# Peptides against a protein of PDB entry 8RAJ: the designs that were tried, part 13

Target 1, 54 residues: chain A of PDB entry 8RAJ
Amino acid sequence: LPAENEDPDKAVVDLHRSPPKTKDPDLTPSGIIAKVKAGDMTQETARELLLAMR

## One batch from the design tools (peptide; aimed at target 1 V36)

Design b2_p18_2_s3 (made by RFdiffusion4, then SolubleMPNN; its pose is not in this set)
Fold by OpenDDE base, seed 5:
Structure b2_p18_2_s3 (fold): chain B 54 residues (1-54), chain A 18 residues (1-18)
Amino acid sequence: as target 1 above (54 residues)
Amino acid sequence: SEEERRREEERRRREELE
């Protein structure tokens, strides 16, 4: 009887998968400006965040 | 720069106390 080749799905968990740097899309210069325009962020907080990115 | 950020935070903290 042919032995059923159970190919174990080697889910190679790439332990070297750098955690997705979820650059919080809200912390990009464009995301900050969008929050200010929506009224969700003060111009002040936006200026500080934009300066901290330089 | 971190130095420019620190100077701006210090300036604001002064302006809020006046």
Scores: peptide ipSAE 0.226, ipTM 0.825, DockQ to the pose 0.000
OpenDDE base, seeds 1, 2, 3, 4: peptide ipSAE 0.164, 0.066, 0.230, 0.161; ipTM 0.762, 0.571, 0.832, 0.769; seeds 2, 3 fail the geometry check

Design b2_p18_2_s4 (made by RFdiffusion4, then SolubleMPNN; its pose is not in this set)
Fold by OpenDDE base, seed 1:
Structure b2_p18_2_s4 (fold): chain B 54 residues (1-54), chain A 18 residues (1-18)
Amino acid sequence: as target 1 above (54 residues)
Amino acid sequence: SREEEERRRRRREEEELK
């Protein structure tokens, strides 16, 4: 039976793993305006999202 | 995308000036 060398050092959970800054760059006022300019979002949906962020 | 079309247009204009 091959001894599985379980490397015990791979279990260091990086306690400094910054929570993923899921600042969806897509949900910033600038990201919303960029999507409208790109044609990926309607001006109406963009207005609703920008109002909900106030 | 309009932005991609504008980038492609600028690249063509820059290549025509070389």
Scores: peptide ipSAE 0.097, ipTM 0.585, DockQ to the pose 0.000
OpenDDE base, seeds 2, 3, 4, 5: peptide ipSAE 0.082, 0.079, 0.074, 0.068; ipTM 0.551, 0.546, 0.552, 0.510; seed 2 fails the geometry check

Design b2_p18_3 (made by RFdiffusion4)
Pose (drawn by RFdiffusion4):
Structure b2_p18_3 (pose): chain A 54 residues (1-54), chain P 18 residues (1-18)
Amino acid sequence: as target 1 above (54 residues)
Amino acid sequence: SAEAEEALEELDEMEEEE
């Protein structure tokens, strides 16, 4: 509900910003398997990263 | 890499075990 909402002319275009990056661009396959074995990553995401590194 | 192929086989084995 638009109680005390911003101007109707589409002012204040500085919202919807994403959070900072929390990823590394390069890893060892052993490190991918270690992340799964530690429960810190799913087999889905791990397999996706290994398909990019083969 | 060969290491990555081995690691994919190991993930498949782990899935089959589940």

Design b2_p18_3_s1 (made by RFdiffusion4, then SolubleMPNN; from b2_p18_3 with A2E E9R E16A E17A)
Fold by OpenDDE base, seed 2:
Structure b2_p18_3_s1 (fold): chain B 54 residues (1-54), chain A 18 residues (1-18)
Amino acid sequence: as target 1 above (54 residues)
Amino acid sequence: SEEAEEALRELDEMEAAE
């Protein structure tokens, strides 16, 4: 089986890379509600996050 | 945000359904 050479240079977290302006889809209001519905987030935590985003 | 206010309403509806 050919060993896939995972290029170790792709693991350098460029600290100067502007955080992708991709709002983490999981931290959008809709993404928060989706996590609550999935049981991956409590309603309390979701409420606190949503209130901070208001 | 308006989106956060809508999500808060949906969360209140979920809490009222338990």
Scores: peptide ipSAE 0.649, ipTM 0.917, DockQ to the pose 0.698
OpenDDE base, seeds 1, 3, 4, 5: peptide ipSAE 0.633, 0.638, 0.633, 0.637; ipTM 0.915, 0.915, 0.914, 0.914; seed 5 fails the geometry check

Design b2_p18_3_s2 (made by RFdiffusion4, then SolubleMPNN; from b2_p18_3, 5 letters changed)
Fold by OpenDDE base, seed 3:
Structure b2_p18_3_s2 (fold): chain B 54 residues (1-54), chain A 18 residues (1-18)
Amino acid sequence: as target 1 above (54 residues)
Amino acid sequence: SAAAEEALAELDEMEAAA
């Protein structure tokens, strides 16, 4: 099976393992919304992340 | 945060439009 090169830069943010305290620009509220609009994040995952940042 | 609350509101609008 071709190892789907899951782009290692798609850090699967495990919400259970790492609290989203990263100043990662991709995990800012605006960055999360941008990912949803781009189809790179589900609305459900975005909601969970944003609720944790409230 | 206020920024997270605003983003949640935008997300709700996107869900309603989908």
Scores: peptide ipSAE 0.643, ipTM 0.919, DockQ to the pose 0.722
OpenDDE base, seeds 1, 2, 4, 5: peptide ipSAE 0.638, 0.643, 0.642, 0.643; ipTM 0.919, 0.920, 0.920, 0.920; seeds 1, 2, 4 fail the geometry check

Design b2_p18_3_s3 (made by RFdiffusion4, then SolubleMPNN; from b2_p18_3 with E3A E9R E16R)
Fold by OpenDDE base, seed 5:
Structure b2_p18_3_s3 (fold): chain B 54 residues (1-54), chain A 18 residues (1-18)
Amino acid sequence: as target 1 above (54 residues)
Amino acid sequence: SAAAEEALRELDEMEREE
């Protein structure tokens, strides 16, 4: 089975990049909270993203 | 957004549990 190179570019959510208007489910308010709960995002980063979406 | 405000409240609750 070809090892799908899951590109280890964990999408570093560049907070300074205007959130792509792409409906990335990972950039929804619920998706952000899910990442924090999973330990995949800091509370600080989540707060900044959510404030920008307010 | 209302969804972002709800998520901010949930985040504030998480911060108080630490």
Scores: peptide ipSAE 0.640, ipTM 0.914, DockQ to the pose 0.717
OpenDDE base, seeds 1, 2, 3, 4: peptide ipSAE 0.640, 0.635, 0.641, 0.640; ipTM 0.914, 0.913, 0.914, 0.914; seeds 1, 2, 3, 4 fail the geometry check

Design b2_p18_3_s4 (made by RFdiffusion4, then SolubleMPNN; from b2_p18_3, 5 letters changed)
Fold by OpenDDE base, seed 3:
Structure b2_p18_3_s4 (fold): chain B 54 residues (1-54), chain A 18 residues (1-18)
Amino acid sequence: as target 1 above (54 residues)
Amino acid sequence: SPEAEAALEELDRMEAEA
């Protein structure tokens, strides 16, 4: 069965792309924590993003 | 940033509770 259900709208946050612009509400510190609480982000990924923002 | 530092502290709490 073709793996056609890779939902392309999973914004793979390419951690190697440009630093999160502080203007993306989904990439604010509070937005990151909200994604972790929702199960939409791993704690590891959240930690890496937050460390880059401190 | 102080906001990122506070969020890291919250993340540490979440890790300790899981």
Scores: peptide ipSAE 0.649, ipTM 0.920, DockQ to the pose 0.766
OpenDDE base, seeds 1, 2, 4, 5: peptide ipSAE 0.644, 0.639, 0.644, 0.644; ipTM 0.920, 0.920, 0.920, 0.920; seeds 1, 4, 5 fail the geometry check

Design b2_p18_4_s1 (made by RFdiffusion4, then SolubleMPNN; its pose is not in this set)
Fold by OpenDDE base, seed 1:
Structure b2_p18_4_s1 (fold): chain B 54 residues (1-54), chain A 18 residues (1-18)
Amino acid sequence: as target 1 above (54 residues)
Amino acid sequence: SAVERAEAARRLREELER
């Protein structure tokens, strides 16, 4: 089978690519804060998520 | 690292989207 030349550049997950605007209300800043208030998420986890959405 | 934090937060988003 010909090795598909997977462009090594496609393996670089662009960490600078803005996360896709999740339509998931649970992944919005407000949804994350709501999960913390409900006790479903740790404050540390929420902080990391919110910082990566900035 | 800021990169490691961004990766950790990406993984966590991927886990929350499952």
Scores: peptide ipSAE 0.155, ipTM 0.733, DockQ to the pose 0.057
OpenDDE base, seeds 2, 3, 4, 5: peptide ipSAE 0.142, 0.116, 0.134, 0.119; ipTM 0.702, 0.679, 0.695, 0.680

Design b2_p18_4_s2 (made by RFdiffusion4, then SolubleMPNN; its pose is not in this set)
Fold by OpenDDE base, seed 2:
Structure b2_p18_4_s2 (fold): chain B 54 residues (1-54), chain A 18 residues (1-18)
Amino acid sequence: as target 1 above (54 residues)
Amino acid sequence: SAYEEALARKRRLEELLE
């Protein structure tokens, strides 16, 4: 099983150091907003993620 | 899943804020 072990620590460090050039469209600000609109993410979780990207 | 990655990221951020 390809352990997509993207070390969550590396992803967080990258978020703090540089707004992640997230290749994943679902992790972009626009992708997060889209998930909230789809009901797949809470507004509170989205707010926290968006703040962390600043 | 992008959702699982977002959830993992949230959890790690919460841990860093503690």
Scores: peptide ipSAE 0.122, ipTM 0.614, DockQ to the pose 0.064
OpenDDE base, seeds 1, 3, 4, 5: peptide ipSAE 0.106, 0.075, 0.121, 0.079; ipTM 0.613, 0.490, 0.621, 0.551

Design b2_p18_4_s4 (made by RFdiffusion4, then SolubleMPNN; its pose is not in this set)
Fold by OpenDDE base, seed 5:
Structure b2_p18_4_s4 (fold): chain B 54 residues (1-54), chain A 18 residues (1-18)
Amino acid sequence: as target 1 above (54 residues)
Amino acid sequence: SAVEEAEARRRAELERLR
């Protein structure tokens, strides 16, 4: 099945709201780590994204 | 990429909170 491109626009976690469970697998901590391993993301970008999820 | 766009939005949101 083509991965439904659920609009990346919905994955902006409002920093003042409990992190909406990002349905986007690419914006989960696991998805971020997977992109770094694939070479599609820098370790620095991944660190910033993961810190902002705390 | 969708990730770069999400990162750019998150940066812009963090900049608004500074």
Scores: peptide ipSAE 0.106, ipTM 0.605, DockQ to the pose 0.053
OpenDDE base, seeds 1, 2, 3, 4: peptide ipSAE 0.037, 0.064, 0.039, 0.083; ipTM 0.474, 0.585, 0.505, 0.617; seed 4 fails the geometry check

Design b2_p18_5 (made by RFdiffusion4)
Pose (drawn by RFdiffusion4):
Structure b2_p18_5 (pose): chain A 54 residues (1-54), chain P 18 residues (1-18)
Amino acid sequence: as target 1 above (54 residues)
Amino acid sequence: LAEEAEEALEELEEMEEE
């Protein structure tokens, strides 16, 4: 509900910003398997990263 | 590195089957 909402002319275009990056661009396959074995990553995401490295 | 990645994919397949 638009109680005390911003102006109707589409002012203040500085919202919807994403959070900072929390990823590394390069890893060892052994490190991918270690992340799964530690429970810190899903087999889905791990397999996706290995398909990009093979 | 490519060979290691293939080995790691095989290991993930085995784990999924388990």

Design b2_p18_5_s1 (made by RFdiffusion4, then SolubleMPNN; from b2_p18_5, 6 letters changed)
Fold by OpenDDE base, seed 4:
Structure b2_p18_5_s1 (fold): chain B 54 residues (1-54), chain A 18 residues (1-18)
Amino acid sequence: as target 1 above (54 residues)
Amino acid sequence: RSKEAEEALEELDKMEAE
């Protein structure tokens, strides 16, 4: 089966695209609190992360 | 100190008191 040559030219990361301000929403103070409320993070882990961001 | 982190710690303290 011929491997579909994915044209490597489509991987031109437009360097003029402002890097998405991918502040990972999961690593923001509000994202941490949202994970605790969802039960996806313990209050203890959230406290440690938030104290390190202070 | 991040003001956003301080406000989130205050919210976390409220959740621990419930």
Scores: peptide ipSAE 0.638, ipTM 0.910, DockQ to the pose 0.538
OpenDDE base, seeds 1, 2, 3, 5: peptide ipSAE 0.618, 0.617, 0.623, 0.618; ipTM 0.908, 0.908, 0.908, 0.909

Design b2_p18_5_s2 (made by RFdiffusion4, then SolubleMPNN; from b2_p18_5, 10 letters changed)
Fold by OpenDDE base, seed 5:
Structure b2_p18_5_s2 (fold): chain B 54 residues (1-54), chain A 18 residues (1-18)
Amino acid sequence: as target 1 above (54 residues)
Amino acid sequence: RAAAAEAALAELDRLAAE
């Protein structure tokens, strides 16, 4: 059985990388808030991302 | 997109005050 190496796609949200033009639900304002509420993102990182989207 | 980001920032401010 191939071990599905689910490389946990820790999308290292490189704040210096141009926001992907893809509708990644993870990079929508609602997706960011959902990650914070789930404990998967810090409020600080979420704030920086949202400020860059403003 | 900007308006959705502003609304999300306001929600973060609420979560930071809890």
Scores: peptide ipSAE 0.640, ipTM 0.922, DockQ to the pose 0.634
OpenDDE base, seeds 1, 2, 3, 4: peptide ipSAE 0.640, 0.639, 0.640, 0.639; ipTM 0.922, 0.922, 0.922, 0.922

Design b2_p18_5_s3 (made by RFdiffusion4, then SolubleMPNN; from b2_p18_5, 7 letters changed)
Fold by OpenDDE base, seed 3:
Structure b2_p18_5_s3 (fold): chain B 54 residues (1-54), chain A 18 residues (1-18)
Amino acid sequence: as target 1 above (54 residues)
Amino acid sequence: KSEEAERALEELDRMAEA
């Protein structure tokens, strides 16, 4: 059985690793909100990202 | 883009109150 090592760490948007490139569709304001609604991002992380885009 | 971010922050605020 292939152990799908779903590395849970790959889904963590490390805010310290790369400034959100405004070109990532997943990091647009709408994309951020969509991730929060999906439970894929915390409201706190979303707030920090959006404040940096302001 | 800054205006879009501001609107998204307002949406987050509404989500936090819900």
Scores: peptide ipSAE 0.633, ipTM 0.914, DockQ to the pose 0.647
OpenDDE base, seeds 1, 2, 4, 5: peptide ipSAE 0.623, 0.618, 0.632, 0.627; ipTM 0.913, 0.912, 0.914, 0.914

Design b2_p18_5_s4 (made by RFdiffusion4, then SolubleMPNN; from b2_p18_5, 8 letters changed)
Fold by OpenDDE base, seed 4:
Structure b2_p18_5_s4 (fold): chain B 54 residues (1-54), chain A 18 residues (1-18)
Amino acid sequence: as target 1 above (54 residues)
Amino acid sequence: KKEAAERALEELDRLEAE
């Protein structure tokens, strides 16, 4: 089986590419409210997280 | 970012009143 030599030069993460804004959608104010509405988060936990973001 | 958290707290208060 030929080992595909993945050319290591293509793994040059362009350090000048703005890091993907990993806005974890789960930790945004809107994502927190969406989790509460879905029943995946308690209102109490949501309140604590939102107060910490204020 | 503060304003988005404040709006989300207001929405949470509405969900508690339902």
Scores: peptide ipSAE 0.652, ipTM 0.918, DockQ to the pose 0.579
OpenDDE base, seeds 1, 2, 3, 5: peptide ipSAE 0.635, 0.635, 0.636, 0.635; ipTM 0.917, 0.916, 0.916, 0.916

Design b2_p18_6_s1 (made by RFdiffusion4, then SolubleMPNN; its pose is not in this set)
Fold by OpenDDE base, seed 3:
Structure b2_p18_6_s1 (fold): chain B 54 residues (1-54), chain A 18 residues (1-18)
Amino acid sequence: as target 1 above (54 residues)
Amino acid sequence: DEEERERRLREELERLRR
């Protein structure tokens, strides 16, 4: 099997790759906002989570 | 209480955008 020479120079680490959309609906910005509205999350925890996504 | 929570959340999100 020919080893595919993955040209190491084509690992364009897309530094602009949007943070992996957390498949967890609860950890999306919208999910966090919804939990705060529902009273299931504190505003402080929501702030910390939203900051960690930035 | 809901409107106040939404206001506070919008204010924090606005602060995070600055």
Scores: peptide ipSAE 0.157, ipTM 0.698, DockQ to the pose 0.000
OpenDDE base, seeds 1, 2, 4, 5: peptide ipSAE 0.134, 0.137, 0.135, 0.154; ipTM 0.681, 0.683, 0.684, 0.701

Design b2_p18_6_s2 (made by RFdiffusion4, then SolubleMPNN; its pose is not in this set)
Fold by OpenDDE base, seed 3:
Structure b2_p18_6_s2 (fold): chain B 54 residues (1-54), chain A 18 residues (1-18)
Amino acid sequence: as target 1 above (54 residues)
Amino acid sequence: EEEERRRELERLRRELEE
């Protein structure tokens, strides 16, 4: 049986492992900031949410 | 108001990048 030399150097570590998608895209730090920019969230609520995620 | 909003969003963004 030919040992398939799987070149170990082709583990493209997908550095784009998106941080675990919080099932609510709207509750990501980026989603919160986007809502504030859109006017759909107050800055105070955004601040409280962001502080609770830290 | 838009300028203040922008500055606060930039602060919040910075606090998340640290």
Scores: peptide ipSAE 0.165, ipTM 0.712, DockQ to the pose 0.000
OpenDDE base, seeds 1, 2, 4, 5: peptide ipSAE 0.156, 0.158, 0.159, 0.160; ipTM 0.731, 0.704, 0.711, 0.704

Design b2_p18_6_s3 (made by RFdiffusion4, then SolubleMPNN; its pose is not in this set)
Fold by OpenDDE base, seed 5:
Structure b2_p18_6_s3 (fold): chain B 54 residues (1-54), chain A 18 residues (1-18)
Amino acid sequence: as target 1 above (54 residues)
Amino acid sequence: EEEEERKKKKELEELEKK
């Protein structure tokens, strides 16, 4: 009987891989505005975040 | 720029936990 050694694919998450500089879409001006519209962010926090992007 | 982006990310993550 062939023993299928299912080596579980240890996706070695390379912790040394710099997190992809995927600009968090939630940190974009459009993402911030979307969170405020969804009720997930206050207008005050959104204003502070948008001002710090200038 | 990277420090400000990190601060913003933490603030957003804290808001998503409420």
Scores: peptide ipSAE 0.112, ipTM 0.663, DockQ to the pose 0.000
OpenDDE base, seeds 1, 2, 3, 4: peptide ipSAE 0.087, 0.072, 0.087, 0.097; ipTM 0.652, 0.611, 0.648, 0.667

Design b2_p18_7 (made by RFdiffusion4)
Pose (drawn by RFdiffusion4):
Structure b2_p18_7 (pose): chain A 54 residues (1-54), chain P 18 residues (1-18)
Amino acid sequence: as target 1 above (54 residues)
Amino acid sequence: EELEEEVEELEELVEESE
């Protein structure tokens, strides 16, 4: 509900910003398996990263 | 048990890729 909303002319275009990056671009396969074994990553995401490194 | 199977499948994938 638009109580005390911004101007109707599409002012203040500085919203919807994403959070900072929390990823590394390069890893060892052993490190991928270790992340799964530790419960810190799903098999789905781990397999996706290994398919990009093979 | 499930986590071990998941780790084995990933290890097999690494071995096949080598």

Design b2_p18_7_s1 (made by RFdiffusion4, then SolubleMPNN; from b2_p18_7, 7 letters changed)
Fold by OpenDDE base, seed 3:
Structure b2_p18_7_s1 (fold): chain B 54 residues (1-54), chain A 18 residues (1-18)
Amino acid sequence: as target 1 above (54 residues)
Amino acid sequence: MERERAVEELEEFVREAE
């Protein structure tokens, strides 16, 4: 079985890039909360992302 | 979930994790 080498480097949301047009299910309000609860996102990053959403 | 509700859920999660 090829190890699914999910490169952890591809999930770095550049917070300085234009507010993500929420087409990524992982960047929805619910997806952000799920990542924080899983330990995959900091509370600070989650707060910044949520406040940047229009 | 809407943004406003997600902010409330985040603030609740932070308070419960302290």
Scores: peptide ipSAE 0.572, ipTM 0.893, DockQ to the pose 0.126
OpenDDE base, seeds 1, 2, 4, 5: peptide ipSAE 0.292, 0.295, 0.293, 0.292; ipTM 0.790, 0.789, 0.789, 0.790

Design b2_p18_7_s2 (made by RFdiffusion4, then SolubleMPNN; from b2_p18_7, 8 letters changed)
Fold by OpenDDE base, seed 1:
Structure b2_p18_7_s2 (fold): chain B 54 residues (1-54), chain A 18 residues (1-18)
Amino acid sequence: as target 1 above (54 residues)
Amino acid sequence: AEREEAVAELEAFVREAE
């Protein structure tokens, strides 16, 4: 199987790799929901991010 | 269906947190 070229430029918000800077548009509640709606984020990761913002 | 439900739950959660 060709190794999925995980484009390192896909901002996969990995909760475990870096504390989210509060200025990343990808980390706004709306940005998180948009990623889940796009299939670029799991519901679980989105829930954890949203809970960390509360 | 599961993804649309998941999104609706997240949207509700955000709306209650604002």
Scores: peptide ipSAE 0.294, ipTM 0.786, DockQ to the pose 0.742
OpenDDE base, seeds 2, 3, 4, 5: peptide ipSAE 0.291, 0.288, 0.287, 0.287; ipTM 0.783, 0.784, 0.783, 0.783

Design b2_p18_7_s3 (made by RFdiffusion4, then SolubleMPNN; from b2_p18_7, 9 letters changed)
Fold by OpenDDE base, seed 1:
Structure b2_p18_7_s3 (fold): chain B 54 residues (1-54), chain A 18 residues (1-18)
Amino acid sequence: as target 1 above (54 residues)
Amino acid sequence: SAREEAVRELEEEVRAAE
């Protein structure tokens, strides 16, 4: 299997990998939507993140 | 597209939470 070099510099907002630092622009509702709109996040992950912010 | 729909739904969900 080609090791997909998951570029470690892609801040994949992994719900499991780091507590959201309260200033990550990628963890704002607008930042999450922007990632989905870019194709850098799945709808499901975005939904889970948005629900966790309520 | 399914992605455009997904973005619209998320934008609506965010707007409804503000």
Scores: peptide ipSAE 0.229, ipTM 0.764, DockQ to the pose 0.744
OpenDDE base, seeds 2, 3, 4, 5: peptide ipSAE 0.217, 0.222, 0.212, 0.225; ipTM 0.763, 0.762, 0.761, 0.760

Design b2_p18_7_s4 (made by RFdiffusion4, then SolubleMPNN; from b2_p18_7, 6 letters changed)
Fold by OpenDDE base, seed 3:
Structure b2_p18_7_s4 (fold): chain B 54 residues (1-54), chain A 18 residues (1-18)
Amino acid sequence: as target 1 above (54 residues)
Amino acid sequence: SAREEAVEELERLVEEAE
C-alpha cells in the first residue's frame, strides 16, 4: 500500500516561539478567525494565539 | 481592538458549534 505521505510539516505553530514580528496575514486576528471558520485551526489554538498578541 | 473583536467572534463561533 503506498503510504500516504501526510506531510507532517503542517507547521505546528510553536506557541512557545516568540510571536513572529511578521505581518503574516494568517496570524492576524482576522486571519486566525478565518482559519477557525475553515476548520484549519482549533478554537483552543486560536484563543491561545489571540491571547498571546500584544 | 481587532484582537478584542476576534475574541468576541471566536466565542460566538464556539457557541454556534455546540
Scores: peptide ipSAE 0.589, ipTM 0.901, DockQ to the pose 0.124
OpenDDE base, seeds 1, 2, 4, 5: peptide ipSAE 0.586, 0.587, 0.586, 0.588; ipTM 0.900, 0.899, 0.900, 0.901

Design b2_p18_8 (made by RFdiffusion4)
Pose (drawn by RFdiffusion4):
Structure b2_p18_8 (pose): chain A 54 residues (1-54), chain P 18 residues (1-18)
Amino acid sequence: as target 1 above (54 residues)
Amino acid sequence: EEEEELEAIEEELRAVLE
């Protein structure tokens, strides 16, 4: 509900910003398996990263 | 049982590197 909303002319275009990056671009396959064994990553995401590194 | 499960997961993930 638009109580006390911004101007109707599409002012203040500075919203919807994404959070900072929390990823590394390069890893060892052993490190991928270790992340799954530690419960810190799903088999789905781990397999996706290994398909990009093989 | 838990060790066997972890080994199976490792084998599956290593097979992706083939």

Design b2_p18_8_s1 (made by RFdiffusion4, then SolubleMPNN; from b2_p18_8, 12 letters changed)
Fold by OpenDDE base, seed 1:
Structure b2_p18_8_s1 (fold): chain B 54 residues (1-54), chain A 18 residues (1-18)
Amino acid sequence: as target 1 above (54 residues)
Amino acid sequence: DRAARLEALTAELESLLD
């Protein structure tokens, strides 16, 4: 089987690739509101979090 | 702009869940 020349340059971890900012989807304004609507967060906690993000 | 959006979302949350 021909050794597929896996171009070792494809493993160039783009050091300039900003690590995916794992934006915790739960800490986005929309995520917070979604949690409250799902019953997974209190309105008060959501308010405090949203206000702290201002 | 961001602050205004967060304020609007907060107000919406209060209005919907009270």
Scores: peptide ipSAE 0.155, ipTM 0.709, DockQ to the pose 0.050
OpenDDE base, seeds 2, 3, 4, 5: peptide ipSAE 0.133, 0.139, 0.154, 0.159; ipTM 0.672, 0.681, 0.699, 0.704; seed 5 fails the geometry check

Design b2_p18_8_s3 (made by RFdiffusion4, then SolubleMPNN; from b2_p18_8, 8 letters changed)
Fold by OpenDDE base, seed 2:
Structure b2_p18_8_s3 (fold): chain B 54 residues (1-54), chain A 18 residues (1-18)
Amino acid sequence: as target 1 above (54 residues)
Amino acid sequence: ARAAELERLEAELRALLE
């Protein structure tokens, strides 16, 4: 699905790239879940990100 | 710690998407 609703000021995470070794709280498992809870990320995008971090 | 957290969060998200 086209990411038509990502805030352009938010870090775009490339789902097709190797998971970044980041200290960015927005790219941690907890940070991703926090975004979903805040309504800032879809559950599907979060699932894909979390799976890619394995 | 991170791996166990990740697995838990993935399972929670799967259950929400089913």
Scores: peptide ipSAE 0.154, ipTM 0.690, DockQ to the pose 0.067
OpenDDE base, seeds 1, 3, 4, 5: peptide ipSAE 0.135, 0.140, 0.137, 0.143; ipTM 0.669, 0.675, 0.681, 0.679

Design b2_p18_8_s4 (made by RFdiffusion4, then SolubleMPNN; from b2_p18_8, 8 letters changed)
Fold by OpenDDE base, seed 2:
Structure b2_p18_8_s4 (fold): chain B 54 residues (1-54), chain A 18 residues (1-18)
Amino acid sequence: as target 1 above (54 residues)
Amino acid sequence: DREAALRRLEEELRALLE
């Protein structure tokens, strides 16, 4: 089986780079609303999360 | 204003789910 030459230079994850603030789309106000509309979150949980984001 | 935006979203959520 040919060993896939993973280029070792692409594996230098700069550990000092602040993780991209990948705003978890699920934890944004819009993401919370989307989950409630999809039936994946209760209104009460969404309200509590939105309040905690203030 | 982030706080004003969150209040509007809460009001919108209420209006959609009542």
Scores: peptide ipSAE 0.165, ipTM 0.704, DockQ to the pose 0.055
OpenDDE base, seeds 1, 3, 4, 5: peptide ipSAE 0.163, 0.156, 0.164, 0.161; ipTM 0.691, 0.684, 0.701, 0.693

## One batch from the design tools (peptide; aimed at target 1 I33 L50 R54)

Design b2_p19_1 (made by RFdiffusion4)
Pose (drawn by RFdiffusion4):
Structure b2_p19_1 (pose): chain A 54 residues (1-54), chain P 19 residues (1-19)
Amino acid sequence: as target 1 above (54 residues)
Amino acid sequence: LEEEAEEALEELDEWEEEE
């Protein structure tokens, strides 16, 4: 509900910003398996990263 | 690196079959 909303002319275009990056671009396959074994990553995401490294 | 990645994919596939 638009109680005390911003101007109707589409002012203040600085919202919807993403959070900072929390990823590394390069890893060892052994490190991918270790992340799964530790429960810190799903087999889905791990397999996706290995398909990009093979 | 390619061989290691393939071995790691095989290990994940084995785990999936075990589940």

